# Peptides against a protein of PDB entry 4M9S, part 94

Target 1, 135 residues: chain A of PDB entry 4M9S
Amino acid sequence: SRGLVGVECITPYSYKSLAMALQRCVEVLSDEDRSALAFAVVMPPGVDIPVKLWSCVIPVDICSNEEEQLDDEVADRLKRLSKRGALLSGKRMPVLTFKIDHIIHMFLKHVVDAQTIANGISILEQRLLEIGNNN

## One batch from the design tools (peptide; made by RFdiffusion4, then SolubleMPNN)

Design b1_p23_7_s4 (from b1_p23_7, 11 letters changed)
Fold by OpenDDE base, seed 5:
Structure b1_p23_7_s4 (fold): chain B 135 residues (1-135), chain A 23 residues (1-23)
Amino acid sequence: as target 1 above (135 residues)
Amino acid sequence: SKEIKEALERTRKLLAEAVRKAL
């Protein structure tokens, strides 16, 4: 599936040392990686999610005609996020998956725009239903 | 919000099934 149009995220959450550290981490991300991280909030924490399903909500700024290319781009973004501390956890084998932990998820719930979350959930549900109906 | 919480629960169920099929 194709990702959403890129959305910016603002991080006002800075009351705890952990929040400050996460805010700093978010600030050094590229715009597209920060956008990808924002939409990670719609995923349930602690679940290993295949890249294909991540692609349902990760914004892709450059459109491709091939779904495989989109998945590769999403994977690259998620890989970059996984290299930045505890933002995401990647698992290569047996299947490439990424997981958001509870701490990061809680942080995102406070800093990601509510409308962005709502839109992301709606689109995810729609695309999951489509996938389910086509399989 | 309450709506988001409920939506997340619905999505969780859908995602669980999708994950099962994708793995």
Scores: peptide ipSAE 0.316, ipTM 0.848, DockQ to the pose 0.034
Fold by OpenDDE base, seed 3:
Structure b1_p23_7_s4 (fold): chain B 135 residues (1-135), chain A 23 residues (1-23)
Amino acid sequence: as target 1 above (135 residues)
Amino acid sequence: SKEIKEALERTRKLLAEAVRKAL
């Protein structure tokens, strides 16, 4: 039996400090990007999610009715968030995907209002069911 | 809330299937 090297546990103090830093990062975002980040809470952490599925929950105020343009706008917002370092991680190949980290997700779960979370879940479930029925 | 937790679990299952089909 090869001895597993002890995993270091994140302390509550480390979490509090990180949360404060993340709060500052969120405060400097535009309203649109902050809204997009808020809805990322409905996605499972540590999973590469295609942009098409992100578009199910990321709100876009004014865009054309073309689905391709909608996905592009969503992708641009997610790309901006990924440039902020720890907020999101993007992957271009083989498919453009974005992933939320466990720590960031935990942060959002505590700071995003309950109504936004509930709405996001409802919208995502509805749209996923619609996609499943069309395919 | 318990309701939100259950909803999140349902969503995770649906999403897992959608991701499998999309990738």
Scores: peptide ipSAE 0.316, ipTM 0.846, DockQ to the pose 0.036
Fold by OpenDDE base, seed 1:
Structure b1_p23_7_s4 (fold): chain B 135 residues (1-135), chain A 23 residues (1-23)
Amino acid sequence: as target 1 above (135 residues)
Amino acid sequence: SKEIKEALERTRKLLAEAVRKAL
């Protein structure tokens, strides 16, 4: 087994000040986008995650469950979040991916409800197993 | 909290494999 690598975040902001700023950003989000951001906490920070995998945990209940439409809706939400500065970082090539920053991830771990985190992890695990069985 | 950390760690391996397949 390989050892764990510790990540140290260097920021010009105090955690308190950053948290206040982030809370303000979250407050102006739509309910759907805010929910998507909450579930982003289950993703490992600093990793470019394809939209397909984001769709495993981002709740979409106002459109069809068709896979293509689901991914498109998820992508739109993540794109909106990425326009809010440090919330998410999008990468278009070679595959559309989104990444949560370490600092944002730390913030979310403190403010997102524990039950939401637990549910998100459970859903992610289930979906990943299903994907693994089908592909 | 401990349970969540453990659960998250379990999913990391699956996620890593899924990421490789999706990219």
Scores: peptide ipSAE 0.313, ipTM 0.846, DockQ to the pose 0.038
Fold by OpenDDE base, seed 4:
Structure b1_p23_7_s4 (fold): chain B 135 residues (1-135), chain A 23 residues (1-23)
Amino acid sequence: as target 1 above (135 residues)
Amino acid sequence: SKEIKEALERTRKLLAEAVRKAL
């Protein structure tokens, strides 16, 4: 599994009270969870995305011989994020999916480093193509 | 699964659009 190195987010966003609350929420996250949240910005907001696809962009430094271990670690991170101020919304059925809210997504677009976003999109696209070719 | 395949297609389309618009 190709894990991305964790990226720290700069959170100077102070638009409204909501933005301030979100910034505080982000600041108290672990480095790993904050990195996961940062890369969530590359996902389309309001769409239920299976964990398998999240694993294409969520940075993990665990090199496992099994792809399932990667998915499990990603799922755990996303679950923690969903419990912290509803940064994400999870669904268990029919498939475990997570969705980023439009408001959260807008916030992330302003506070996540532009290069991180660009890199995340590129990596996602490449990995999506690989998955598609294996179908 | 079928659900994953459908999600993949949606994501691809949205991502492609985002790339074309330079985000």
Scores: peptide ipSAE 0.201, ipTM 0.759, DockQ to the pose 0.024

Design b1_p23_8_s2
Fold by OpenDDE base, seed 3:
Structure b1_p23_8_s2 (fold): chain B 135 residues (1-135), chain A 23 residues (1-23)
Amino acid sequence: as target 1 above (135 residues)
Amino acid sequence: EEEELKLLEIVRKHLEELRKELA
C-alpha cells in the first residue's frame, strides 16, 4: 500500500474500531488511489481545497505534460475516493473542490508513512511559494 | 484575490502543524 501502513491505534476503543473500518476501505483501493489518499494528509481537514492545490501533491505516474490533463487525472482519483467510504467530500460549484474530514485526517496522520507525509509537506510548500509568486 | 491568499495561509499553517507533529 503506497504510503499507508496498518497501524493499530492505542487510543480509545472507538478510534480503534474506526481505524479498522477505514483500513478495510483502504485495502480495496487501487495503488494509485491509495497513494492519492495518503497525500491527502497534507491538506487541512474541513477545508474545501481546489483541484489545483490537490494536483500539487497527488502523484501521477502517467500523464500528459499539460496542466489541464494533470488536473483531470487528479480530479478523477479524488472523485473515486469521494465515492469510497466517505474518504473525501467533493463539491462541484462554484469551483470543483475536495475536502477531507477531521476523522479521516486523524486516521491518516497515524497510518501514513512518516516519510510520505514529510515529502508531501515539502512538495506542497514549494508549490505554494510558486503560486504566491505568480499571483 | 483575497480568498486565495486566505486559503494559502490556512494550508501553510496546517503544514507547520504537521511538521511539528512529525518531530
Scores: peptide ipSAE 0.666, ipTM 0.936, DockQ to the pose 0.595
Fold by OpenDDE base, seed 2:
Structure b1_p23_8_s2 (fold): chain B 135 residues (1-135), chain A 23 residues (1-23)
Amino acid sequence: as target 1 above (135 residues)
Amino acid sequence: EEEELKLLEIVRKHLEELRKELA
């Protein structure tokens, strides 16, 4: 799977079962949605994150489009992920946000390729600097 | 704006922690 590595878990049965269930959920995702999920590992778990920040790290291949359209595409991907059970949770009020929980985040830390995580960190750090400079 | 700054700080701290774990 894109950005994900198959890992055999040597953990308590409950964790192993959960990991296997999550792996099956990941396998049925589209390549684009799976990629978005992989990069979710760089977001802090348990925190409602605005779509604007998600758009800083989720790859979108859209050329010559307005920023609003980019955010909409990202939002659509995140919405699809939120419909896959516990992968993400969305909140529409007062601002559209998405949250990854601690269990999913822990899973991703172990199955997402280390280089993917590193790249995501670098990308988000750069974008945060830009946001900070504009404030 | 204050809430936004707090959020950005939370994100930055998380990134730092992840980097340490990858090292």
Scores: peptide ipSAE 0.665, ipTM 0.936, DockQ to the pose 0.612
Fold by OpenDDE base, seed 4:
Structure b1_p23_8_s2 (fold): chain B 135 residues (1-135), chain A 23 residues (1-23)
Amino acid sequence: as target 1 above (135 residues)
Amino acid sequence: EEEELKLLEIVRKHLEELRKELA
């Protein structure tokens, strides 16, 4: 399955302390990385999520329809986000996973456009149904 | 895979909660 394409994230709100710091961090991201972070809101906080599931919702535009290339591109974006400290936490063993923290998740719920969240939910629900039926 | 099914259920429940919050 393929993820969403070309969705932008807008962070117009300014908050004090941690929220302000997070917003500054988001502002310096590339457009593609910022979009990836936006859709992280549809993932349950505190849970190690495999790249396979991330690839269902992370906006990626690739030349090929091959799932392997999609997963690699998604993984690269998530890796960059994980290197930004508190945004995401990566884990390589036993399988490559990424996790969003509760605090970051709460931040995203307030700054990510509601329609973007709704779209992400709908897409992921459909993908999960497909995955569940095939296993 | 039992572990995968458990993970999928966790994600589904989260999506349901988010949808309720948006409504």
Scores: peptide ipSAE 0.670, ipTM 0.936, DockQ to the pose 0.543; fails the geometry check
Fold by OpenDDE base, seed 5:
Structure b1_p23_8_s2 (fold): chain B 135 residues (1-135), chain A 23 residues (1-23)
Amino acid sequence: as target 1 above (135 residues)
Amino acid sequence: EEEELKLLEIVRKHLEELRKELA
């Protein structure tokens, strides 16, 4: 396996219509897609993020450690999330990227476990250092 | 890549902000 262990999200805003709608969307996701969504909180909202960076934090269990295969699996998950409306938005050109909306990001900040967020931050920071040093 | 470096910086800044909010 590669990446973090995901955690389910529970909204504290039971009486807010938007939050309720989002919660419903989250509930119908598979466990793996829900985990991917949870870790999307570590990405800056409103920014088109390449799949390469997403693959740093999205938990994936695959047979191969090849980067291409990892990116493909992550991309598939993100594509599924993007088909759920406002959860994510994808762009194919010029480079395949995915973006989390500000509203969704705000939602995730309050429903994702704090320790999970902290762990995601740490892992991504480490990976970013490696990427930066190898350029 | 200059554009890549800019993106990485944006991400780093966001992570810093998140950490502060979690404290």
Scores: peptide ipSAE 0.666, ipTM 0.936, DockQ to the pose 0.545

Design b1_p23_8_s3
Fold by OpenDDE base, seed 1:
Structure b1_p23_8_s3 (fold): chain B 135 residues (1-135), chain A 23 residues (1-23)
Amino acid sequence: as target 1 above (135 residues)
Amino acid sequence: EEEELRLLEILREHLKKLREELA
């Protein structure tokens, strides 16, 4: 599986109340981690998603095209996000997975650019089709 | 694997819903 490569995602963050705390956490992220968080909006909230599937939509620019390195890089980004204001929740056993909370997902739906969401949906749909056919 | 297929189905349904909300 290959994720999005070379995608720069810039989204504005301007909301009050619960969103203010989240926005502060988002603003201190690196550009790479913030981009990863943006594409997390395409994942269903409350579902433990394996890193393999996250790698289908998380942009990776630096690592090689090897699947193992791609998954490791994605996992590292998701792990960092899980440590920043509980933006994601990680589960290590039995399989490494990450999930997005309903509140965070709702926040992202409002702040992530519509074109970014649309692109993420299209890419993931295509990858899921391929994965399903290959199994 | 059945569990994997179930997860893929969940994702596909979510994406469909999300696309409809975006349109």
Scores: peptide ipSAE 0.658, ipTM 0.934, DockQ to the pose 0.536
Fold by OpenDDE base, seed 4:
Structure b1_p23_8_s3 (fold): chain B 135 residues (1-135), chain A 23 residues (1-23)
Amino acid sequence: as target 1 above (135 residues)
Amino acid sequence: EEEELRLLEILREHLKKLREELA
């Protein structure tokens, strides 16, 4: 099994100038991109994560069951997020990866629903076990 | 691959920490 199928959103949050700025940035995202950003909270900040691992937790509403197509869709979402300034940063070489910074990660921990975080953790833990057993 | 294994370990530790923060 891979990834989540569904739609999640980030709860409105604004008490500091930084949070307000980030909230404004999040509000202009599509529902799909906002959901993808929400699940980025389960990734360790400051670490370049391959698309394969992102695809374990990024929810996809409409996509084929082919792994290659799923990864492409996830990559497209992450690319769009990386164009939104500080939300994500991407690297194409040596491997396509995306990274969430510490500030954004802290923001997400406060504004993403606790159940969403818990679900993301559970799903990723399960996938990591499977990946580990196959290596 | 050693680098892949290291990354997986980083993720496992992060998830553990994050879960503890939620509890």
Scores: peptide ipSAE 0.657, ipTM 0.934, DockQ to the pose 0.545
Fold by OpenDDE base, seed 5:
Order: sequence, then structure tokens, then C-alpha cells
Structure b1_p23_8_s3 (fold): chain B 135 residues (1-135), chain A 23 residues (1-23)
Amino acid sequence: as target 1 above (135 residues)
Amino acid sequence: EEEELRLLEILREHLKKLREELA
């Protein structure tokens, strides 16, 4: 097992049409995919992020710690999210990347637990330091 | 890799701003 435990997304704006639509999309996700979506909030909106970096924060409960296997599992989750409305958008070339749009990001900022966001930030910051030092 | 370094910087700045918004 690896990563953080996700938190359920709850919005106080359930009566707004956009929020309602997004909430419905979130509710039909598996627990694992919903958790992955929650941690997507730590990524900058509108930026194509390689799977390698997504794997730094996306929680994986049942998987080897081998990078290839982790990346594959994370990629599968992100692919599923990209097929659920406009939650994420994927790009295959030149490198497999995923990005979160501004609207979804704004939604997540309000519905994801603050402690979960804080933990995700801390973990990603640490991993970025490690990556930077190794290059 | 220059593109990677640019991306890392974008991430760092985003995380900083996000943390400040949470405080």
C-alpha cells in the first residue's frame, strides 16, 4: 500500500446546477477513483501533468511499490476519471499526461477536506524536492 | 531537462498559493 487515504467530497452548493452535476459524477465513482479525484486538487489547473507526478500523490492501496506498476495503476485511475464527464482530460502525445480544468479544481477546493489537501501538499512538496535533487 | 524544471517550478508555486489559501 502507498499514499494517503482520500476523503469524501461534500459541497455546500448542492442546489446549484453545476455543483449538482459534479456531485452526481463524483457519487458514481468507486471509492478508489473518488479518492484519486480528491487529491487532484493539489495539481495546478490547466497544466498537463505527467503520470509520474500524479503518482506522487494519488493513493494506491493494493499495488507493488515498483514505479512501473504504480504508474500503470495511477494511469488507469486517471483514465477512468477522464471518462467521467469533464473531471480530467488526458493527452497521449508526446507523453501521457492528465490535467484538471479550472472549474473542477475550484469545485474540489471547496468540497475536499482541508486536512487532506494539506497532507497532499506536504507529500508532493517532499517528492518534488527529491526529484529536483536527483536531476 | 529544462521543460521538467519549468514544470517543477509551476508546481511549487501552485502548492505555495494553495497552502496560503487554506490558512
Scores: peptide ipSAE 0.657, ipTM 0.935, DockQ to the pose 0.547; fails the geometry check
Fold by OpenDDE base, seed 3:
Structure b1_p23_8_s3 (fold): chain B 135 residues (1-135), chain A 23 residues (1-23)
Amino acid sequence: as target 1 above (135 residues)
Amino acid sequence: EEEELRLLEILREHLKKLREELA
């Protein structure tokens, strides 16, 4: 099975800085999109990541267990995040990928709770082992 | 696929670093 079921949150940031501006952007997101953004912290910044890998850690709790539907839902969430300024950048060709910026990643490292990050790491590590074994 | 293998390695190294930062 792929994907992470559940909803995670981003902790508010209190410093008046670029982080404050980002916090405002986060606050207007839906709960689902905010949760997706939280788990983006486990992805390496500046790297184009295929939706297949995003779907390993982005929580989905409203769609079926079909892999295709899971990827589509994840893609939709990431697309919405990419429309919100610098949160993510999408690339459609040659394959659909999304990339997190270094600044955004640094922000997330400070506002996403440690347990969420730890869970995301564990889930992604496990999925990477499975992917490696299937190649 | 060589490109996929390179990406997987990047991810593994990132996760290792991130875990160390959490500790």
Scores: peptide ipSAE 0.657, ipTM 0.934, DockQ to the pose 0.532

Design b1_p23_8_s4
Fold by OpenDDE base, seed 1:
Structure b1_p23_8_s4 (fold): chain B 135 residues (1-135), chain A 23 residues (1-23)
Amino acid sequence: as target 1 above (135 residues)
Amino acid sequence: KEEEEKLLEILKEHLKKLKEELE
């Protein structure tokens, strides 16, 4: 599996209460972390997803073609997101996974560009087929 | 292996729903 390369996403949109607070958290992220968060919308909320699957859709621009390096970079980004306003929840044992909350996912569906979502869906669908066929 | 297959199925189902919401 190979992550998306060269994709940047900015989601400037604010509304009252919790959504406004979340938007403030998003606005202070780096471009790379914000892009990673945008593509997190394609993941099902409330499900612990292993880093291997995250790496299918998280954009990585500066990394070797080695799978280990790709997964490490993705994991670092997801870890930063988990420390920022509980945007994600990380679980280290027994397997490193990350989970998006229902509220965060609902927020992302509202603010992430439709084309970005569509692209993420297409890429992940293809990768899942490949993974399934290899097993 | 079985758990992995279940997860993949969950993902595929989610993607289908999400795609329908975009249309």
Scores: peptide ipSAE 0.649, ipTM 0.931, DockQ to the pose 0.545
Fold by OpenDDE base, seed 2:
Structure b1_p23_8_s4 (fold): chain B 135 residues (1-135), chain A 23 residues (1-23)
Amino acid sequence: as target 1 above (135 residues)
Amino acid sequence: KEEEEKLLEILKEHLKKLKEELE
């Protein structure tokens, strides 16, 4: 899947538009961070999501499959994204969570590759079933 | 945990909606 790699947006709005600003933010991301941002589209906007659940969908390919290491890597990616303007909002208390804004989510729905979205949905659905069965 | 279960349901519902929008 393409994710957000090489995304170029054509909009009727000026250079100072939100879409253009977001595009610039996306362009300077690393491939891994851009991939994480792409998969953020499968999260419900406006909801504080624990890192544990983010780790269910964000792919990690450079570290161990151990839960502690996976969560740390995911958290680092999300932290970087949260520092890129309005891409994500982080909250440390009471639990470390990240939230995607409605506007950002809407943007991602239009620019993220459809196959990436579909894959993210499938992956997260499976993981949620597993978590639910273990509760 | 009850709160976790509620969150999981929110996620599942969102995924369902998003999936429908893709189709």
Scores: peptide ipSAE 0.646, ipTM 0.932, DockQ to the pose 0.608
Fold by OpenDDE base, seed 5:
Structure b1_p23_8_s4 (fold): chain B 135 residues (1-135), chain A 23 residues (1-23)
Amino acid sequence: as target 1 above (135 residues)
Amino acid sequence: KEEEEKLLEILKEHLKKLKEELE
């Protein structure tokens, strides 16, 4: 298996309407989808990111180690997140990509555990080096 | 792969900034 162990998001903004709305959206997610959303914080907001790169940091608990199957599982999770309104936006053409909105990203920066963010950064940095060296 | 390289640079820059904000 590849990926990271996800963590729960906790928000200190319980009395802000926007934060409350986002929290409600997060609470109805499955544990797997919520974990995926947490690690979305390591992606730059407003940028269309291919599924291949998402799969570098999205934790996958149960699946084959084959890249195609892993990408499909990650894509399914991201698709579910995109159907939850403002959480993610997906595009099919020319390549399947997903992007996180600036507002959502800002929210995640405050509610995702700092160590989780740090771990996600480290893993993605390593994967980017590997990709860069192979190209 | 030029577009891919540009994307990789964007990611690296973002990660650098994000890391700095954590420290």
Scores: peptide ipSAE 0.648, ipTM 0.932, DockQ to the pose 0.547
Fold by OpenDDE base, seed 4:
Structure b1_p23_8_s4 (fold): chain B 135 residues (1-135), chain A 23 residues (1-23)
Amino acid sequence: as target 1 above (135 residues)
Amino acid sequence: KEEEEKLLEILKEHLKKLKEELE
């Protein structure tokens, strides 16, 4: 599967306390990791999602169209996000998956640009149709 | 494959709700 190439924008969050803490976590991320986090908003909270599906919406700029390289790059980004504690949770068994929790998801819905969210939804919908038809 | 199909359905339903919230 091919990753998303798009524009990501995260706006300052007006809610204090938890939101401020999350904002600080987001600010220290690289541009690539922050973009990956933004597109996590299209994933259902509390669900373990395989890297294959993450790769459908995580923007990746690689010098190859090989799916293996794409998945590896996506996995690396998600792994870095998971090491930030609350941002993502990763599992290696039975298969490599990552999960966003409800609090983070709610935060992202407020701070990620609406157009970015809409684009992510559209792209994932299309990829799911393709996967479903070929499954 | 059954588990995969269930996951796909969960995703589709989530995207539907999320899209409705944006519109």
Scores: peptide ipSAE 0.647, ipTM 0.931, DockQ to the pose 0.542

## One batch from the design tools (peptide; made by RFdiffusion4, then SolubleMPNN)

Design b1_p24_1_s1 (from b1_p24_1, 9 letters changed)
Fold by OpenDDE base, seed 1:
Structure b1_p24_1_s1 (fold): chain B 135 residues (1-135), chain A 24 residues (1-24)
Amino acid sequence: as target 1 above (135 residues)
Amino acid sequence: RKEEEERLKEAEELREKMRKLLKV
């Protein structure tokens, strides 16, 4: 049983330098994009997550009740986050997915409010059950 | 020891700033 030695990605970046870089990136985000980034902590790190699942937890302030428009708006937010400081990694094929890096996720886990994380997980679980029952 | 304590304090202050920014 080879224990998954968690490849602690020893980034050559000092914790301080990474944290400062992340702070600067977060400061220039819109409130909506900051909210999307905060809720990204609910997702497992290092996994390509379809936009449909992201839309289950990312709050959208202005959306028509159409699920397709919700997914598109969420995708746009995640795309912006992907372009700013590599906060996320996007993959277009075969399905549009986004992945949060382990280091970014670990950072978010320390700075996002614990109640927000708990609520986000609960919402995700509820919506996954709804999706599963409708299929 | 004083330098380490100062670095820890700076890290905590930075975390607190980020907590405020990412508060939804």
Scores: peptide ipSAE 0.477, ipTM 0.838, DockQ to the pose 0.321
Fold by OpenDDE base, seed 2:
Structure b1_p24_1_s1 (fold): chain B 135 residues (1-135), chain A 24 residues (1-24)
Amino acid sequence: as target 1 above (135 residues)
Amino acid sequence: RKEEEERLKEAEELREKMRKLLKV
């Protein structure tokens, strides 16, 4: 499977091809997975981000208030995104992390609503402060 | 120039579709 990773957007043609491929990938996602992908734009690209940090911004309809279930649900969404068009890259050891590629992140910056991005960043900042205060 | 305008239009249409899909 030639993942989207191989398309260096060096040419306008490569960009169009990548954009079309991304559109096709996004069209087949569930609404929940599309939401997770949208919020992935708030993360710094090229950095392995722990699932716990992803769970701070990805909206999950939690059936239970248990943090462990939240992380598992978020991880499942991110895993699906990693399998579909290499939208994310996952690592399992030593801690489960996910990374957004620079190209995907750049694309998301152009298509995700600016208010959504701003809200996501604000939520992340707030929750990081809360985590920091509980330690 | 017409080809370039057409390409720009197609790119914009594609971006708009993606914006709608990724609207939270």
Scores: peptide ipSAE 0.483, ipTM 0.844, DockQ to the pose 0.458
Fold by OpenDDE base, seed 5:
Structure b1_p24_1_s1 (fold): chain B 135 residues (1-135), chain A 24 residues (1-24)
Amino acid sequence: as target 1 above (135 residues)
Amino acid sequence: RKEEEERLKEAEELREKMRKLLKV
């Protein structure tokens, strides 16, 4: 498993090598997994985020009307991203969580469209309010 | 200066490729 070695971006060469490695990883993703990766930028870096919160922003086709199926589909996408180039890190216990690394997050912040980021944050805020009102 | 400009250009080209790949 060739994890993206956390090359400290100390030199321009390390940045170029990391960027090229990321490009190669992203090029082989499915469109769905690339979309999931793009929306990962709305999450705070370095924080273990429960799958339930990821499901608030990761787009899934309407065919999964059951909430449990939504979380499972999102988890599968995030698992694939975790396996491919260590774009995310997964933790299974005590609750299934995924974390985006600071370097990956910084990279995404420069390449993901600003409107997509803004929309993702807005959707997350709205859904968090809905969850909070139902509790 | 020319080497720095070339490095900046290569970095921008790479960013543009990634923007296209990650367009939702």
Scores: peptide ipSAE 0.482, ipTM 0.844, DockQ to the pose 0.452
Fold by OpenDDE base, seed 3:
Structure b1_p24_1_s1 (fold): chain B 135 residues (1-135), chain A 24 residues (1-24)
Amino acid sequence: as target 1 above (135 residues)
Amino acid sequence: RKEEEERLKEAEELREKMRKLLKV
């Protein structure tokens, strides 16, 4: 499985083929996993982000207010995304982290609704403040 | 010129499809 890592879209044809491949990958996702992918645009590309920070922006409807269960559910979604079309890359050591590639992030910026991005940033900022105050 | 315009149009159509898929 050649990860999409390093595919410089040098030509319009490469762009089209990549966009089509991404579309096919997104079409087979569940609604929950698509939502998780949409909110991944809030994260800086190329950075290994801890699951706890992902859980600040990825919506989870059903899980109890227990932070640990939230992190586990978010981790499962991100794992599924990492297995499908290299949308994310995961690292287990030393801490479970996920990274969004620059190319994927660029696509998300063009296709995710501006209000969704703004809301995601606002939620992340609020939750980061809460985490910072509790430490 | 026409080929470039057609390529741009196809790219926009693909973006619009993706926008609909990722609408939350």
Scores: peptide ipSAE 0.472, ipTM 0.836, DockQ to the pose 0.452

